# Ledger of designs, part 82: peptides against a protein of PDB entry 4DOW

Target 1, 157 residues: chain A of PDB entry 4DOW
Amino acid sequence: TFSWVGRPLPNRKQFQQMYREICMKINDGSEIHIKVGQFVLIQGEDNKKPYVAKLIELFQNGAEVPPKKCARVQWFVRFLEIPVSKRHLLGRSPPAQEIFWYDCSDWDNKINVETIIGPVQVVALAPEEVIPVDQKSEETLFVKLSWNKKDFAPLPP

## One batch from the design tools (peptide; made by RFdiffusion4, then SolubleMPNN)

Design b2_p21_2_s2 (from b2_p21_2, 11 letters changed)
Fold by OpenDDE base, seed 1:
Structure b2_p21_2_s2 (fold): chain B 157 residues (1-157), chain A 21 residues (1-21)
Amino acid sequence: as target 1 above (157 residues)
Amino acid sequence: SSSEKAWQELLEKRAKFAAEK
């Protein structure tokens, strides 16, 4: 289950109450707090790795009945989400831990928080930096480049 | 369940994203 943490933030958006933090209660009774600005794993297709996103906003959508707990996200894409015909544009075989900043505004960036699996660590690296692959970092994802549906490019500032 | 419904809705969205690439 998901529940808001704290009081709603000041906001002018009609029918939306914004929050800075949400609590995720899992089966064993433990709780995980997730905040705006953190990266999260989102439930993907069966037999596929979860989606990755950065939380931009947490809000309750009061325009829906019943009200819906939502998040606005910045999407990342895994290499296998890139069209097969364009993967060669990367010019290398990326490690499994690499993800790409989706640099387009054409995607719906609103999700239901119930699709969130949990937080994940995402580290931005310069192109020349090596992605570490060891037991200490296997759970960490790394981003060096953006993908804008046409080509790979340096990360946005 | 509500979570299952949310997940299916997300999958539908992401499928559209893939199709638009």
Scores: peptide ipSAE 0.580, ipTM 0.905, DockQ to the pose 0.261
Fold by OpenDDE base, seed 5:
Structure b2_p21_2_s2 (fold): chain B 157 residues (1-157), chain A 21 residues (1-21)
Amino acid sequence: as target 1 above (157 residues)
Amino acid sequence: SSSEKAWQELLEKRAKFAAEK
């Protein structure tokens, strides 16, 4: 169950209400608050790891019946989401915890918040920095590079 | 459920993304 936290933000978008924070209630009754700017795991395909994204906007789409709680996201991609023919462009075998900033505007970046599994920690690293692989960092994902469907590149500012 | 429908819609979108790579 998802519910908005706080009052809607001022905006001029017709049929939309924007928010800074959303509350996610899980099965045990506990609550997790997720804010714009945080990173989330999103339900992926069966037998595959969840998608990763950064929340850039939270809004209710009142044009739909019933209204939908939505998010606009910055997508990340896992290495296995990169086409097989282009994976060699990385020049190395990345650890399982590495993700890549998707640097294209061609993807639909709107999701239903009901697809969110929960928050996740994402840490940006310089290319020369080593990704920790120990148990302490098991739940943390790391990003060094962007992917623009053609090549890997340094992260955008 | 609504969550299942949302998930299925997302999968369709992501499948399209993969096809365009």
Scores: peptide ipSAE 0.581, ipTM 0.906, DockQ to the pose 0.265
Fold by OpenDDE base, seed 4:
Structure b2_p21_2_s2 (fold): chain B 157 residues (1-157), chain A 21 residues (1-21)
Amino acid sequence: as target 1 above (157 residues)
Amino acid sequence: SSSEKAWQELLEKRAKFAAEK
């Protein structure tokens, strides 16, 4: 289950209440707080790895009944999500921990928070930096490049 | 459940994105 943490932030969006933080309660009773700016894993297809995204906004959509707890996200893509015909553009075989900043505005970036599995660590690296592949970094994802559906490029500022 | 519905909706969205080349 998910519940808002703190009071709503000032905003000018009709029927929307914005928040800085949300609480995710796990089955064992433990709680995880997720904040705007953090990275999350989102439930993916069966037998596939979860999607990865950065939380940009947390908001309750009051236009729906009952109100819907939503998030606006910046999407990342895993290498295997990139079309097969274009994967060669990377020029290398990326490690499993590498993800790519999706640099297009054509994707729907609104999600229901109920699709969030939990937080994840994402570390930005320079192109020349080596991605750790040891056991310590198994749960850490790394981003060096963006993907704009045409080519790979350095990360946006 | 509501979570399952949310998940299915997301999958539909992402499937559309994946179809784009």
Scores: peptide ipSAE 0.582, ipTM 0.906, DockQ to the pose 0.300
Fold by OpenDDE base, seed 2:
Structure b2_p21_2_s2 (fold): chain B 157 residues (1-157), chain A 21 residues (1-21)
Amino acid sequence: as target 1 above (157 residues)
Amino acid sequence: SSSEKAWQELLEKRAKFAAEK
């Protein structure tokens, strides 16, 4: 289950309440707090790795009945999400830990928070930096480039 | 469940993103 943490933030959006933080209660009873600006794993297709996103906004949509807890996200894509015909544009075989900043506005960037699996660590690296693959960094994801459906490019600021 | 519905809606949404594949 998910519940808001703290008071709603001031905003101009009618029927929407903005929040900075949400609490995720896990099946064992423990709680995980996730804040705007953090990265999350989102439930993917069966037998596939979860999606990756950065939380931009947390809000409750009061126009729906019942109200829905939502998030606006910046999407990342895994290499296997890139069309097969365009993967060669990377010019290398990326490690499993590498993800790419999706640099297009054509994707719906709203999600239901109930699709969130949990937080994940994402580290931005310069192109020349090496992605560590040891046991200590096994669950950490790394981003060097953006993907805009046409080509790979340096990360946006 | 509500979680299942949310997941299915997301999958349908992401399927549209992958249409170019």
Scores: peptide ipSAE 0.582, ipTM 0.906, DockQ to the pose 0.294

Design b2_p21_2_s4 (from b2_p21_2, 13 letters changed)
Fold by OpenDDE base, seed 3:
Structure b2_p21_2_s4 (fold): chain B 157 residues (1-157), chain A 21 residues (1-21)
Amino acid sequence: as target 1 above (157 residues)
Amino acid sequence: SESEKRYKELLEKREKFAAEK
């Protein structure tokens, strides 16, 4: 169950109410608050790694009946989501904790909030920095580069 | 399951949007 936290932000968009924070109620009854600017995991198939995204906007779409709770996101990609034919362009075998900033506009960046699994920590590193790999847990993800469907590049500003 | 349904919907949404671009 998802519910808005706080009052709507000032917004001029018709049929949309924007929010800074949303509350996710999980099965045990506890609540997790997620804010714009945080990173989230989005549900994948069983035995598949979830998608990773940064929350850019949280909004209720009043144009739909009933209104839908939505988010606008910046996508990240895992290495295994990159086409096999292009993976060699990285020039190295990345650790499982490495993700890449998706620098393309061909993906829909609007999601329903019910697809969110929960928050995740993402840390940006310089290319020369070593990713600290935790063999027992992948709780923290790391990003060094962007992927634009053609090549890897430094992160955008 | 419901989680599988949501995942499939997300995949379809990405693919559909990409195809329309």
Scores: peptide ipSAE 0.038, ipTM 0.609, DockQ to the pose 0.187
Fold by OpenDDE base, seed 4:
Formats: C-alpha cells, structure tokens, sequence
Structure b2_p21_2_s4 (fold): chain B 157 residues (1-157), chain A 21 residues (1-21)
C-alpha cells in the first residue's frame, strides 16, 4: 500500500498533484518513506534483478480513473541490461553492484509507484575510485559512468 | 502474478515510448 505524505506541492500542472514523499507499507506492517531524489528498486522480470531508478517527481495522475500514484524517474541500467554486443566497450568486468546512468530518452520515465519494491542506496564514485564490493545482498549500488546505448561515458553533472 | 503484470506494464511503457521516438 502506498500513500502520500504531507501536503501537495504548489503545481500548475493540470490533473497532477505533486508530492515530496510517499509512504510504502510493507506486509509486516512496517512503513518506509521514500522521497524525491532517492533511489528505488523497481520490479523486474521474474528471477531477474530489479530495475534501478532515481525518483525525480512524485505525483498523483488525476487524468486516470481512478487516479494513479506515479513517479517520474531517471533510469539506471545494470551491466546485464546492456546488449551483449556492447558490453566489451566497458573494457572491464564490473562488479555486480555497479550500475550505469541511462543517458537516453527512448524509455518512458513514468512509473506507477506500485512497481516500487523499495529504496536502495546508490553512491556516485569518481572514475578512479574502487567500488567496494559487498558480498551481503548488494544493498548498496555504485555508479561511475553513464550509458547512452553507444558507449560509456563519465557521469553527467 | 501481480508482479509479472506490473513488470509487463513497465516494459510496455518503455517500448511504447521508444516506438514513438
């Protein structure tokens, strides 16, 4: 179950109410608050690792019936999401915890919040920094580079 | 499953957007 936290932000967008924070209630009754600017795991294919995204906007889409709780996101990609034919361009075998900023506009960046599994920690690193590989559940992800479907590049500002 | 449904929806949104570009 997802519910908005706080009052809607001032917004002139028709049929959209924007929020800073949403509450996710888990099966055990615990509540997790997720804010704009945080990173989340989004439901992936069965037996596949979840997608990773940064929350850019949280909004209720009043154009839908019933209104839907949505998010606008910046996508990240895991190495295994990159086409096999292009993976060699990285020039190294990345650790499982490395993700890449998806620097393309060919994906819809609107999601339903119901696809969110939960928050995740994403740490940006300089190219020369070593990714600290944690063998415990990969709870922290690291990003050094962007991927634009053609090549890897330094992270956007 | 519901999870599969949500995933499919996400994929369709990605693909639809890509097709419109």
Amino acid sequence: as target 1 above (157 residues)
Amino acid sequence: SESEKRYKELLEKREKFAAEK
Scores: peptide ipSAE 0.037, ipTM 0.598, DockQ to the pose 0.161
Fold by OpenDDE base, seed 5:
Structure b2_p21_2_s4 (fold): chain B 157 residues (1-157), chain A 21 residues (1-21)
Amino acid sequence: as target 1 above (157 residues)
Amino acid sequence: SESEKRYKELLEKREKFAAEK
C-alpha cells in the first residue's frame, strides 16, 4: 500500500499532482517513507535482481482512470542487463554491487509506484575509487560509469 | 504471479515508448 505524504507541490502540469514523499506500507505493518532524490529497487522478473532507479518526480496521474500513483525515474542498469555481446566493453569483471547510469532516452521513465520494492543506497564513485566488495552486507550499490547502449563512459555531470 | 505482472508491465512500457519515438 502506498500513500502520499504531505501536501502537493506546486506544478504546471494539468492533470498531475506532484509530491515530495510517499509512504510504503510493508507486510509487517511498518512504514517506509521514500522521497524524491532517493534510489529505489523496482520489481524485476522472478529469479532476477530488481531494477535500480533514482526518483526524479512523484506524482498522481489524474489523466488516468482511476488515478495512479506514479514516479518519474532515472534508470540504472545492472551489468547482467547489458547485452552479452557488449559486456566485454567494460574491460573488467564488475562486482555484483556495481550499477551503471543509463544514458539513453529510449526507455519510458515513468513507473507505477506499486512496482517499488523499497529504498536502496547508491553511492557515486570516481573511476579510480575501489568498490568495497568484502563488506558483510552488499546492500549498497555503486556507480562509476554510464551506459548508452554503445559504450561505457564517465558519469554525466 | 503479481510480481511477474508488474515486471512485464514495466517492460511493455519501455518497449512501447521506444517504438513510439
Scores: peptide ipSAE 0.033, ipTM 0.585, DockQ to the pose 0.151
Fold by OpenDDE base, seed 1:
Structure b2_p21_2_s4 (fold): chain B 157 residues (1-157), chain A 21 residues (1-21)
Amino acid sequence: as target 1 above (157 residues)
Amino acid sequence: SESEKRYKELLEKREKFAAEK
C-alpha cells in the first residue's frame, strides 16, 4: 500500500534512509503522493476521529527486522481531546474545524506510515482571523493556538 | 478535482468515526 518515491536523501543517521515523498495506493487503484511538510490524518483508537499531524520526516528504519517505513510528526490535538476540566481555558467554543498545535514532548512522534489515512489541509490563522465555514472550507482544518497541557498560547514561531 | 474527492472521503470517514462513539 505504501512505497517510497524517489531516491533516498543524504543523511548521517545510521540505519535510516530518509525520503521526501511516499506513495499511498488506495482502494480504487489510484495513488496519492504525500510529502514531508504536508499534513495527514492518522488512524486513532477505535470509534475515535483520526489524529492530525504534520509530517516532519519520512524514513525507513533499517535497525528493525524487517525494516519499517516510518515518519516523525508534529502532533495536533482536537478540542475534544483536551481534558474537560481544562477546556474552559480557551474562553470560547471553537468550531469543529479548529485544531491546536500540541506543544508537548510526552507523545511519541514516531509513527508507522501504515497508520496514515490520507492527506488533509491545515491552515494557520492569526487569533483575530475568523474561521470560514463554507463548502470550500469544510475540507480544511484551522490552527490558531498551541496547547501545552496547561494552557493555550499563540502558535510557536 | 481529485484532491477534493479525497478530502470528502476523509471527511466522511471522520464523520463515521464520530458517529460510532
Scores: peptide ipSAE 0.022, ipTM 0.532, DockQ to the pose 0.040

Design b2_p21_3_s1
Fold by OpenDDE base, seed 3:
Parts: sequence; structure tokens; C-alpha cells
Structure b2_p21_3_s1 (fold): chain B 157 residues (1-157), chain A 21 residues (1-21)
Amino acid sequence: as target 1 above (157 residues)
Amino acid sequence: MLELLEKRTEEAKKKKELAEK
């Protein structure tokens, strides 16, 4: 279950209540607080790795009946999500921990918060930096480049 | 719940459909 934390931010959009933080109650009864700006795992297809996203906005969508708790996200893509025909453009075989900033606006970036699995650590690296791969870092994802459906590029500012 | 893979592509689908009209 999900519940808002704190008071709504000043309304910028009609029919939307903005928030900075949401509380996720998990199976063991414990609670995880997730804030705007953090990275999260989003439920993917069955037997597929979850999607990775950065939370940009948290809001209750009053235009829906009943109102829905939603988030606007910046998507990341895993290497295996990139079309096979384009993977060679990377010029290397990335480690499993590497993800890419999705630099396109064609995807729906609005999600229901119920699709959030939990938080994840994402670390930005320079292209020349080595991605550490060990038991301690297995839960950490790393991003060096963006992907715009045509080519890889340095991360956007 | 709608599969997120499908939801992620909804806007792309809409844009594609609009471009094809």
C-alpha cells in the first residue's frame, strides 16, 4: 500500500496535488519512504527484470475517478531493452549493472505508484570510469551514457 | 493492473497513430 507523506506542495496544475514523498508499506509491515529525485524499480513483465526510473514528480491525479496516486518518471533502459540491431553502437559489452538514460519523449512517463517495487541505487559515472562489479555492488546500477533510439551519447546535463 | 511495458509505450503508440493519420 502507498500513502502520501507530508502536506501537498503548492498546486501547480489543476486537478493535481503534488507531493515530495510517498510511503510504501511492504509485506513485513515495514515502511519505505521514497522521495522525488530518487531512483526506483518499476514492475516489468513476468520473468523480466524490472524497469529503472528516476522519480520526477509525485502527484495525486484528481482527474481520475477515484483519484490515483501517480508519479512522473525519467526512464532508464537496460542494455537488453535496446534493439539488437543497435547494440553494436555501444562498441563494448556492458556489465549487467549498466543502464542508460532514455533520452526520448515518446514513452509514457506517467506511472501508477502501485507499480513501484522499491528504491534502487543508481550512480552516474564518467565514461572512462570503471564500473565496480562485486558482491557488495550487485544491487547498485551505473549510468554513463544516454540512449536516444539512434545512438549513445554522454549523459545530458 | 496494466503491464508497464505496455503502458510505457502508450504515448509512443499514440504519436505513431497520429503521425500515420
Scores: peptide ipSAE 0.030, ipTM 0.607, DockQ to the pose 0.249
Fold by OpenDDE base, seed 5:
Structure b2_p21_3_s1 (fold): chain B 157 residues (1-157), chain A 21 residues (1-21)
Amino acid sequence: as target 1 above (157 residues)
Amino acid sequence: MLELLEKRTEEAKKKKELAEK
């Protein structure tokens, strides 16, 4: 179950109420608060790892009946989401914890908040920085580069 | 969810744009 936290933010969009924070109620009864700017795991395909995204906007879409709680996100991709034929362009074997900033406009960046599994920690690193690989945990993800379906590049500033 | 996968494709985005015209 998802519910808005706080008052809606002022905005100019006719059918949208924007928020800074949403509350996620999970099965054990605990609550997790997620804010704009944080990173989340999103339900992927069956037998696939969750997608990773940064929350850019949280909004209720009043144009739909019934209204839906939505988010606008910046997508990230895991290495295994990159086409096999293009993976060699990285020039190295990335650790499992590395993700890439998706730098294309061909994807819909609007999601239903119901697809959110939970928050995740994402740390941006310079290309020369070493990713602290923990073989015991893949909880923290790291990003050094962007992927634009053609090549890898340094992260956008 | 299957719906999310569809949104992460160019084809799905194109279909949405065409439907909104």
Scores: peptide ipSAE 0.029, ipTM 0.602, DockQ to the pose 0.311
Fold by OpenDDE base, seed 2:
Structure b2_p21_3_s1 (fold): chain B 157 residues (1-157), chain A 21 residues (1-21)
Amino acid sequence: as target 1 above (157 residues)
Amino acid sequence: MLELLEKRTEEAKKKKELAEK
């Protein structure tokens, strides 16, 4: 179950109410608050790793019947999501916790908040920085580069 | 998994919508 936290933000978009924060209620009754700017895991298909995204906007779409709670996201991709034929372009074998900023506009950036599994920690690193692989960092994802379906590049600012 | 990525594209969604009509 998802519910908005706080009052709608001022905006000029018709049929949309924008929010800063959303509350996710878990089966055990506990609550997790997620804010714009944070990173989340998005539900994938059966037996697949969840997708990774950064929340850009949280909004209720009043044009739909009934209204839907939605989000705009910046997508990330896992290395295994990149076509096999292009993985060599990285020039190295990345650790499992490395993800890449998806730098293309061909993907739908709108999601239903019900597809959110939960928050996740994503840390941006400089290319020369080493990704730590330890028990404490098992749940932390790291990003150094972007992927534009053609090649890898330094992270956008 | 690559097929799953295609589901996130606008083209894939449009094709699905047309097929469901």
Scores: peptide ipSAE 0.029, ipTM 0.604, DockQ to the pose 0.347
Fold by OpenDDE base, seed 1:
Structure b2_p21_3_s1 (fold): chain B 157 residues (1-157), chain A 21 residues (1-21)
Amino acid sequence: as target 1 above (157 residues)
Amino acid sequence: MLELLEKRTEEAKKKKELAEK
């Protein structure tokens, strides 16, 4: 169950009520608050790892009937989401914790909040920084590069 | 329900198609 936290934010978009925060109630009755700017895991295909995204906007889409709780996201991709024929362009074997900023506009970046599994920690690193693989960082994902369907590149600012 | 990966691209295509009409 998802519910908005706080009052709608001022915006000029027709049929949209913008919010800063959403509350996710899970099975044990506990609540998780997720804010714009945080990273989330999104339900993927069966037997596949969840997708990773950064929340850019949280909004209720009044253009739909009934209104839907939605999010606009910046997508990340896992290495295994990259076509096999192009993986060699990375020039190295990335650790499982590495993800890549998806630098293309061919994907819809609007999602239903009901697809959100929960928050996840994503840390941006310089290319020269080593991705730590230990118990403390086991649940942390790391991003160094972007992927634009043609090549890998340094992260955008 | 469409798989999310498929939905990512299909919804984007539909949006572009509607915008071009």
Scores: peptide ipSAE 0.029, ipTM 0.602, DockQ to the pose 0.389

Design b2_p21_3_s2
Fold by OpenDDE base, seed 2:
Structure b2_p21_3_s2 (fold): chain B 157 residues (1-157), chain A 21 residues (1-21)
Amino acid sequence: as target 1 above (157 residues)
Amino acid sequence: AMKLLEERTKKAKEKELEKLK
């Protein structure tokens, strides 16, 4: 179950109410608050790891009946999501916790908030920084580069 | 419908990944 936190933000968009924060209620009754700008795991396909995304916008779509809670996201991709034929372009074997900024507009960046599994920590690193592999970092994903379906590039600002 | 949007998002991403293979 998802519910908005706080009052709607000023918005010029018709049929949309924008919010900064949403509350996710889990089956055990606990609640998790997620804010715009945070990173989340999105439900993937069967037997696949969840997708990773950064929340850009939270809004209720009032044009639908009944109104639906939605989000606009910036997608990330896991290394294993990249075609095998192009993985060599990275020039190295990344750790499992490395993800890449998806620098394309061909993917729909609007999601149903109900597809959100939960929050995840994502840390941006400089190219020279080493990705730590320890218990503290096991729950943390790291990003250094972007992927635009053709090649890897320095991370966008 | 949100279910439609969810399916659309998943299918769109899947389609793009398939094109890259």
Scores: peptide ipSAE 0.025, ipTM 0.469, DockQ to the pose 0.135
Fold by OpenDDE base, seed 3:
Structure b2_p21_3_s2 (fold): chain B 157 residues (1-157), chain A 21 residues (1-21)
Amino acid sequence: as target 1 above (157 residues)
Amino acid sequence: AMKLLEERTKKAKEKELEKLK
């Protein structure tokens, strides 16, 4: 279950209430607070790894009946999700922990918060920095580059 | 009924992933 934390931000859009934080109640009854700007795992297809996204906005969509708790996200993509014919453009074999900023607008970036599995740690690195791969860092994902369906590029600002 | 954003998001991404295969 999901519930808003705190008071809504000043309304910027009609029929939308903006929030900074949401509370996710998990199976053991504990609660996890997720904030705008944090990274989350989004439910994917069966037998597929969850999607990785950065929360850009949290809002209640009052245009729907009943109102829905929603989020706007910035998507990331895993290397294995990139077409085989384009993977050579990276020029190296990335570790499993590496993800890429998806620099395209063709994916729907508005989700229901109920698709959020939980938070995840994502660390931005410079291209020359080495991605640590050990037991302590196995839960951390790393991003160095963006992918725009045509080529890899340095991270956007 | 109106399609849920969850379903829309999944469909959009799924379609894109299929194109990448």
Scores: peptide ipSAE 0.025, ipTM 0.479, DockQ to the pose 0.128
Fold by OpenDDE base, seed 1:
Structure b2_p21_3_s2 (fold): chain B 157 residues (1-157), chain A 21 residues (1-21)
Amino acid sequence: as target 1 above (157 residues)
Amino acid sequence: AMKLLEERTKKAKEKELEKLK
């Protein structure tokens, strides 16, 4: 179950009520609050790891009947989501914890909040920084580069 | 693709969250 936290934010978009935070209630009755700017896991296809995204907007879409709780996201991609023929362009074997900023607009970046599994920690690193692989960081994802379907590039600001 | 994914996953998210913990 998902519910908005707080009052709608001022905005000029017709049929949209913007929010800063959403509450996710899970089976054991506990609640997880997720805010704009945080990173989340989105349910993937069968036998695939969840997608990773950064929440850009949280909004109720009043243009739909009934109104739908939605999010606009910035997508990230896992190395294994990149076509096999282009993986060599990275020039190294990345650790499983590395993800890449998806620098393309061909993907729909609007999602239903119902697809959100939960929050995840994503840390941006400089290219020269080593991705730590230890018990403390095993649940943390790291991003150094972007992927634009043609090549890898330094992470955008 | 995303629309299809949303439809398939809306009722499975909590189960997957438990698996990831």
Scores: peptide ipSAE 0.040, ipTM 0.632, DockQ to the pose 0.039
Fold by OpenDDE base, seed 5:
Structure b2_p21_3_s2 (fold): chain B 157 residues (1-157), chain A 21 residues (1-21)
Amino acid sequence: as target 1 above (157 residues)
Amino acid sequence: AMKLLEERTKKAKEKELEKLK
């Protein structure tokens, strides 16, 4: 179950109420609060790892019946999500913890919040920084580069 | 695609979340 936390933010969208935070209630009774600006895992396709995204906006879409709790996100991609024919462009074998900023507009960046699995830690690194690869930090993801379906590049400013 | 993902999430979310704890 998902519920809004706090009061809606002022905005100019006629059918949208914007929020800063949402609460996930899970079966064991615990609650997880997720805020705009945090990173989340989103349910992937069968036999695929969850997608990774940064929350940009949280809003209730009142134009739909019934209203939907939605998020606008910045997508990231895992190395294995990149086409096999393009992976060589990286020029190295990335650790499993590395993800890439998706720098394309072809993907819909609006999601329903019910697709969110939970929060995840994502750390941005400079290209020269070493990604810590230890068993204790396997849950932390790292980003150094962007991917625009053509090539890898330094992260957008 | 989103509809399919939503359905999968409803079935698998709890299991995946436990793996992250």
Scores: peptide ipSAE 0.033, ipTM 0.638, DockQ to the pose 0.035; fails the geometry check

